# Peptides against a protein of PDB entry 3S8F, part 130

Target 1, 157 residues: chain A of PDB entry 3S8F
Amino acid sequence: VLTLFVAVPSLMTAFTVAASLEFAGRLRGGRGLFGWIRALPWDNPAFVAPVLGLLGFIPGGAGGIVNASFTLDYVVHNTAWVPGHFHLQVASLVTLTAMGSLYWLLPNLTGKPISDAQRRLGLAVVWLWFLGMMIMAVGLHWAGLLNVPRRAYIAQV
Target 2, 166 residues: chain B of PDB entry 3S8F
Amino acid sequence: DEHKAHKAILAYEKGWLAFSLAMLFVFIALIAYTLATHTAGVIPAGKLERVDPTTVRQEGPWADPAQAVVQTGPNQYTVYVLAFAFGYQPNPIEVPQGAEIVFKITSPDVIHGFHVEGTNINVEVLPGEVSTVRYTFKRPGEYRIICNQYCGLGHQNMFGTIVVKE

## One batch from the design tools (peptide; made by RFdiffusion4, then SolubleMPNN)

Design b2_p16_6_s2 (from b2_p16_6, 7 letters changed)
Fold by OpenDDE base, seed 2:
Structure b2_p16_6_s2 (fold): chain B 157 residues (1-157), chain C 166 residues (1-166), chain A 16 residues (1-16)
Amino acid sequence: as target 1 above (157 residues)
Amino acid sequence: as target 2 above (166 residues)
Amino acid sequence: LAVLLAFLAAAFAAAE
């Protein structure tokens, strides 16, 4: 009940954020249905990190609805599916948002801008982190559907 | 300029809200489809039943592992299982192939898991409550029971076996 | 908390 109740305002918030991104992209010269995406500052890890976190949160949010569904929870509860969900929600959105915050916070705290090398390294870190999280999350969800238990070091499958 | 900007933002918000509403219906449809096409291998067949965890080992149907498997009808059995730190009782659980088995599972100590590999049997076992699961084993052999809820220092070694006989 | 603070300290040191 609680999760499903939170799902509605969360969806509204998510799509409001998307609307803000679209508007920002269009203000930056992006045109058309998807041109606004390219106009966003993809060269800044402080932007890329939380956006990738948002992308990871989409399947995680869908999984949250599944986990909160009484009948579907019989399939996924205490399987590898649950860690997969957590890694999307926490290790993707929360962690990437925290990483992105550092790329803004540290230059402001030190008064020194990040070098171009640091910027490129930051982009590499964020993208590689996202890729790794997506691979692991897909694997865990798949294993969960195959009835691999959580909190166990062995499985028959 | 500000009014024009607000109007533009509102238009984008309305579009994305409409998309959100559409996606809500897609998710509902997907859940409905999954429920309609997915076969449940386990039937929840129990009302909330409570027991005293402090006496469950001394009296009642869980007290004697030799009497844990009870025939309740033609090709129907009830199995009274204890999940405890750190194992299952009886162990092994012996049941015939093709019989309808009702597992009545409880714990005398802490919360445990009851996950039977190769089946959809996967429930948490709470002290003071009886978990009821109905299942029919179609294939003979050994099925491992795994604890998938952390229950202490011996959690990783907490296993049981169901032996399905021809 | 200690791990987070250590990470922030390391990041801060690397940024200077």
Scores: peptide ipSAE 0.006, ipTM 0.765, DockQ to the pose 0.015
Fold by OpenDDE base, seed 1:
Structure b2_p16_6_s2 (fold): chain B 157 residues (1-157), chain C 166 residues (1-166), chain A 16 residues (1-16)
Amino acid sequence: as target 1 above (157 residues)
Amino acid sequence: as target 2 above (166 residues)
Amino acid sequence: LAVLLAFLAAAFAAAE
């Protein structure tokens, strides 16, 4: 039971980041319950990428709590559920954050801003990446719940 | 106004903190409820049995595949299974339908998996430790054992079979 | 919260 206390710092951090996004959106003119979301700079891949990573991290975090729970881990351990969790945490959040960082870092290092074409391409890349990762993750979690084993090419479902 | 901004941020942080703690308590409560009401097929803790992986093939209940299935009572059996690179012993494992089977699984070499298709049997097998799983097969037939833990070059082909007889 | 609860519910359903 007490093992779940490990989730507290992570949840605090996650929600603090979310709060920061809300605050920033409101400072940019967003109003109401959801208007602040639209006010965020969705035209910048350096912003969009890590934010999409955060969105993927939400279900991943849920999975983390499940995986850390010994009773629930009995169900999901060494099934396709686990790779689903990994892809949300690493291939979504970490990878997209790295991508976003690159979109900011390279222009600053070179002293040259990215072109509008590069910006649009960057947006397409991060959105497509996110979409693909979400499809894969949902599939893997679903398969895991059907008791499809991890690290196996066959399964009787 | 820096003061107003600071207060606003603190309010957000406190709100999210409260929310996170509330969620934590909900999850803890759900786990506690599960532990209190569900015991079938879930073994959260048990006696940790240890063996010497260097001698497990030579002596003890895992040494002879022909003696691996032991009747321990009326309609009760213990099956001593070795997971090794790259297979299972005995193979096939033959057990009667409707009997309570206690699998005692260990490894003489590296970590393996023991995933039985069509069942909720899914455990890791560690050298030096004995994994204990209790299960009753309701349907006769063949159940494939899959290694779901990487154990070397032959991992992908490491399978076993449980034959449940009428 | 809804996502978390959905995952938990799915896990419980799979456990039975």
Scores: peptide ipSAE 0.024, ipTM 0.800, DockQ to the pose 0.030
Fold by OpenDDE base, seed 3:
Structure b2_p16_6_s2 (fold): chain B 157 residues (1-157), chain C 166 residues (1-166), chain A 16 residues (1-16)
Amino acid sequence: as target 1 above (157 residues)
Amino acid sequence: as target 2 above (166 residues)
Amino acid sequence: LAVLLAFLAAAFAAAE
């Protein structure tokens, strides 16, 4: 139980980021509980990518609590659940953040802005990546709960 | 201007931090609730039991696969299982239906997995340690043992079988 | 919160 205190710094960091997003959205004219979300720059892949990563990280973080729980770990350990968790944490948040960073960094390094076509392609890439990752992650978590082992090519189900 | 923005950001941060702290307590409460009410089907870790992996094949209860299944009481058995590169012994493991089976599993070489399909038996097997799992098979038939911890080039083919007899 | 609770609920159900 005391191990959950490890989550405090991570939660603080995550919610300060959320606070920054809310403030940014409100500065852009968003109002109300949800209007600030719509006001964020969803036309920029450098923004969309890491935000989608954050969205994937939420269930991943929940899974982290599950995996770290002594009793619940008996259910999920070395099942497909674990890869599902990893793909949300690494292949979603970290990877999408890297992708988003690239969409900002490369134009700045070259001194050349991306074209509208490139921007649209970038948006397609990050959204498709997120969609694929979510499908796979949900599938892996579901399979894990059905006792599908990790690191094995066969399963009961 | 910048100061106003800074103060606004701090206000939002305070709100989210308060939420974060509240969620921490919720999580702690949920874990406590789970421990108190949702323990069915959980295979608790036993006391730490050690064995010498260098001699486990030659001496002790794991040495002879023919003697691996030991009746310890009425409708109660202990099965001494070795997980090794790349298989299990005994193989098959034969046990009666409805009997309480205590698996004592160890490894003479590297870390392996012991995942029994159709059951909640799923443990890692470490050289020098004995994994203990208690289970009662309700249905007769064959149950496949899968290694779910990478253990070398033959990992993918490392399987065993538990045969539950009527 | 809903996502967190959903995942936890699934884990609880599996552990029970």
Scores: peptide ipSAE 0.029, ipTM 0.795, DockQ to the pose 0.031
Fold by OpenDDE base, seed 5:
Structure b2_p16_6_s2 (fold): chain B 157 residues (1-157), chain C 166 residues (1-166), chain A 16 residues (1-16)
Amino acid sequence: as target 1 above (157 residues)
Amino acid sequence: as target 2 above (166 residues)
Amino acid sequence: LAVLLAFLAAAFAAAE
């Protein structure tokens, strides 16, 4: 019950953020149904990181609803599915947002911009992190569906 | 200029809010559909039962592992299982193939898991509560019980075995 | 949305 109630405002927030991104992209010259996405500042790790976090949060949020559903939770509860959900929420969204915030915060606090090399490295870091998180998350969810238990080092499969 | 931008943002937000609300209804509908059509695979739990974890080892149906398996019908058994730090009793649990087994599981100490490999049996065992799980083993052999709830230093080695006899 | 739907579909298909 509580999870579903929280899901409502969270979902509204998610799409509101998406709307803000769309508007920002359109202000930057993007046009059409998807052209605004390309117009977003994908060259800035401070932008890319939290956005990738948001993308990872989408399936994670769906998983939250699954976990809160009686019949579905019975399938996934205490399996590797649950860690998969956690890693999408915490290790993806929260962590990437934190990482991205540093790429904005530190230059602004110090008054010194990051170098181009640092920018490129930052982009590599956040993209690789996202990729790794997605691979692990998919694996954990898949394993969970195969009844691999959490908190155990062995499984039948 | 700022006012125009603000109004434009609001327009986009309204659209996305409408979409989000529509999606919420879709999700609710899917959940409802799942509840209505996908309940057959769920192991039915019995009514919540409580026991005193401080005395469960000394008296009652869990006290003697040798009497843990009780035939309740021609092809029905109740198995009184203790999950404890760090193991299960009885161990092994011996049951016949094809019989309906009702597991009555409780703990004398801390919370444990009861995950039986090769089955959909996966429950948490709380001290003071009796977990009831009904299952019929169709295949003979050994089924490993895994504790999937952290219960202390010996958690990783906490295993049991169900032996299904022909 | 596609990711969301794909994920939900997978979870739903696995549910018994």
Scores: peptide ipSAE 0.026, ipTM 0.776, DockQ to the pose 0.034

Design b2_p16_6_s3 (from b2_p16_6, 9 letters changed)
Fold by OpenDDE base, seed 2:
Structure b2_p16_6_s3 (fold): chain B 157 residues (1-157), chain C 166 residues (1-166), chain A 16 residues (1-16)
Amino acid sequence: as target 1 above (157 residues)
Amino acid sequence: as target 2 above (166 residues)
Amino acid sequence: MDVLLEFLAQAFADAE
């Protein structure tokens, strides 16, 4: 019940953020249905990281609803599915948001801007992290659906 | 300018909220469709059954592993299983192929998992409660029981076996 | 896949 209750405000927040992104993109010269996306600052790891986190949160959030469903939870409970869900929520959204926040916070606190090399490295780290997490998450969810248990070092599928 | 910007933001928010509402209905419809077309896949809820974990080893149907498998009808059995730190009893559990097996699982100590590999049997076992799972083994052989709920230092080695005989 | 199929089969059987 609580999970489902939280889902509604979370969705509202997500779409509000999306609206803000669209507005920002259009202010930056983006036009059309999707042109505003391209206009967003994809060269800034402080922006890219949390956005990728949000993208990872979409399937994770859907998984949360699944986990809260009685009949579906029976299928996925204590399987690799659950770690897959966690890695999308924590290791993707939270971690990437934290990473992005640091790329903003540290320069502001120190008064020293990041170098171009640091920026490029940051972009590489964020994208590679996201890619790795998506691969792992897909694998874990797949394994979970195949009834691979969590908290076990061996399993038959 | 700020006022105009604010109005513009609100317009985008309204659009996205409308989209979100539409998607909500789509998701509800998809769930409803799935339930309507796949009702046979719904797992029924079990009944609440309680036991005293402090005496379950000494008295009652779980007390004697040799008497754990009880025939309740033609091709129907009830198996009283204890999950404990760190194993299962009886071990092995011997049941016939094709029989309807009702597992009654409880714990004398802490929470354990009861996950039978190769099956959909996957439940948590709580002290003081009886987990009930119904299953029919269609294929003979050995099925490993694993604990998928952390239960202590020996958790990783907590295994059992179900032997399905022809 | 086998586990999934068995799950579905068992669920169907239980529903009857």
Scores: peptide ipSAE 0.012, ipTM 0.728, DockQ to the pose 0.014; fails the geometry check
Fold by OpenDDE base, seed 5:
Structure b2_p16_6_s3 (fold): chain B 157 residues (1-157), chain C 166 residues (1-166), chain A 16 residues (1-16)
Amino acid sequence: as target 1 above (157 residues)
Amino acid sequence: as target 2 above (166 residues)
Amino acid sequence: MDVLLEFLAQAFADAE
């Protein structure tokens, strides 16, 4: 009940953020249906990290609705599906947002901008983290659907 | 111009709201698909039943493992199972192939899991509550019971066996 | 390791 209750405000927030991103991209010269995406500052890890987190949060949010459904939860409850959901929500969104926040916060707190090398390294870290997390999440969700149990070191499949 | 910017943002929001509505239907369809393909057509819904966890080992249908399997009909059985730290009783659980089995599962101590490999049986077992699951084993053999809810130091070794006889 | 990381970072940056 609580999950479904908060789902509506969360979705509203998500699409508001998306609208803001589109606006920003268009202000930066992006045109067309998707051109605004390319115009966003993908060279800044402080931007990329939270955005990738949000992308991971989309399937995670959908999974939250699944987990909150009585009938659907029976299929996935206490299987590897649940850790998959957690890794999307916490290890992806929260962690990437934290990473991105650091790339913004630390330069501002110290008064020193990050070097180009640090910027590039940051991009590598964020993208690699996202990639790894997506692989893990897909694997866990798949395993869950195959009835691999949670909190067990053994599995039938 | 702050007003102009605000108006522009609202215009984009309208588009995204339309998109969100479309995605809602997509998600509903995906949920329906998942339900249809992964439930094996059986979703057990148990009735609320309570027991006293402090006496369940001493009296009642769970007290004697030798009498845990009760034939309730020509091809129907009720099995009274205890999940405890750290195992299951009876163990093994012996049932005939093709019979409708009603598992009545409870715990005398802490919360456990009851996950039967190769089946859709997967329930949490709470002290003071009786979990009811109905299942028919179509294939003979051994089915492992796994505890998938952390229950203490011996959790990882908590297994049981269901033996389905021809 | 640093060289490899920089290379990867650049590759990702170029792709975006």
Scores: peptide ipSAE 0.015, ipTM 0.731, DockQ to the pose 0.026
Fold by OpenDDE base, seed 3:
Structure b2_p16_6_s3 (fold): chain B 157 residues (1-157), chain C 166 residues (1-166), chain A 16 residues (1-16)
Amino acid sequence: as target 1 above (157 residues)
Amino acid sequence: as target 2 above (166 residues)
Amino acid sequence: MDVLLEFLAQAFADAE
């Protein structure tokens, strides 16, 4: 139980970000319990990508607690579950945040705004990336629970 | 106006922090509940046991694969297994159906995996340490051992077999 | 959560 206290700083950071998103959404005219979400700039890939990363990080973080549990880790360790966890933490959150950062950085560095076509393409890229990562992550976690080994080309199931 | 905005942000942060703490307790409770209700599938780990990897092939219970399977009681066996680059010994491991098997697994060289298909046996094998796993095979047949920890150029071909006899 | 627990329980049972 004491080892799980390592999650406290991470949760504090994550929910501080969530608080910032709620505040931003309400500043943009969103009201009620969920109206602030609708008010966020979902037409901007620089915003959408990191947010999708955060959404992927939620189950990834929960998986982190599982992996940190001695008893539960015995079930999932060195199975397909582990790369599933990594693809949520690194290939989703970190990668999507990097992608989103580029959509902000490149226009800023060049001094030219992105075209509408580039914006739409960017949205397509980050949503497709997120969708693909979620499918793969769910598959890997499921396979892991079915005892598919990590770092092996052959499996019973 | 800036002061009002700051107060609003603080209020949202407090709410989300409270939620975060609640979720932490939910996760802990979920783990505790799972452990309390679903313990049958967990294989108990043994105490930390050390061995000299430089001499494990020369002397001791792992030295002779022909003597690796030791009967310790009625319907109870201890199997001393070496995981090495790139295979397992003994291979095959022959055990009777329905017997309680205690696997004592170590490595003379690098870290390997010991994953037995069709079972919940899945442990890392470290040189200098002995991994202990207890299992009873209910079904006769062949069970494949897979190395699920990268151990070198021949890692992908590192397999063993457990033969469970009727 | 119940679905997950049932799945885990079944996985444990199948592995025994």
Scores: peptide ipSAE 0.013, ipTM 0.766, DockQ to the pose 0.019
Fold by OpenDDE base, seed 1:
Structure b2_p16_6_s3 (fold): chain B 157 residues (1-157), chain C 166 residues (1-166), chain A 16 residues (1-16)
Amino acid sequence: as target 1 above (157 residues)
Amino acid sequence: as target 2 above (166 residues)
Amino acid sequence: MDVLLEFLAQAFADAE
């Protein structure tokens, strides 16, 4: 039980980010309980990438709680579940945040804006990355629940 | 107006933080409820048992694979297993169907895994510690032991077998 | 699925 308190800072951070997104969406004209989401700049890969990373981080964070639980970890430890977890954390959030940062940083450093073609390509890249990551993560978590071992090239379930 | 913007941001943050805290309490309450109503479902970790990895091959219950399977009672056995680079001892491990098996697993060298396919047996094996797992095999046959913790160049080939006899 | 069923069965047996 005490171990689960480590989730508190992460939750605080997550909801603070959510608050910032809501504020931004409402500033951009979003209305209603969820209308602010649509108002966010989904045409900008510098925005979309880290947000998709955050979305992937949610189930990853939940998985982190599972992994930190003594009783629940018994089920998932050293199975394919674990790689599924950290791929959401690293390959989703961290990687997509890095991608998004580059889409902001490079134009800023060079003084040259990205072209519309580059923007569209960027959107395609981050969405495809996210989709692929989600498919892989779901597969790994599923395999883990079926007791497929981690770090093994063969398994019988 | 920076002041108005700041105030608005704080309001949203406070709202979301309140929601976060509320959810936290809900989760804690659910855990508490689960523990209170399902105490039998909690598997105890047991006591930590230590062993000297430098002598475990020379003396003690792990030293002789021929003596690794010990009957401790009617339909009850203890199996002393070594996980090493790169295999298991004894191999195969032969146990009766339907018997309660207590595996005592340790390592003389590095950390290994002990994952038995078709079972819920899945533990890490640390040098200097004894992993204890209790299991009853309901079905006869061969069960593969897989090392699921990296232990060196031969890790991927580190397998064992449990043979469950009728 | 068989692994999961055996896991549950074993857990139940251990809980008794």
Scores: peptide ipSAE 0.011, ipTM 0.776, DockQ to the pose 0.014

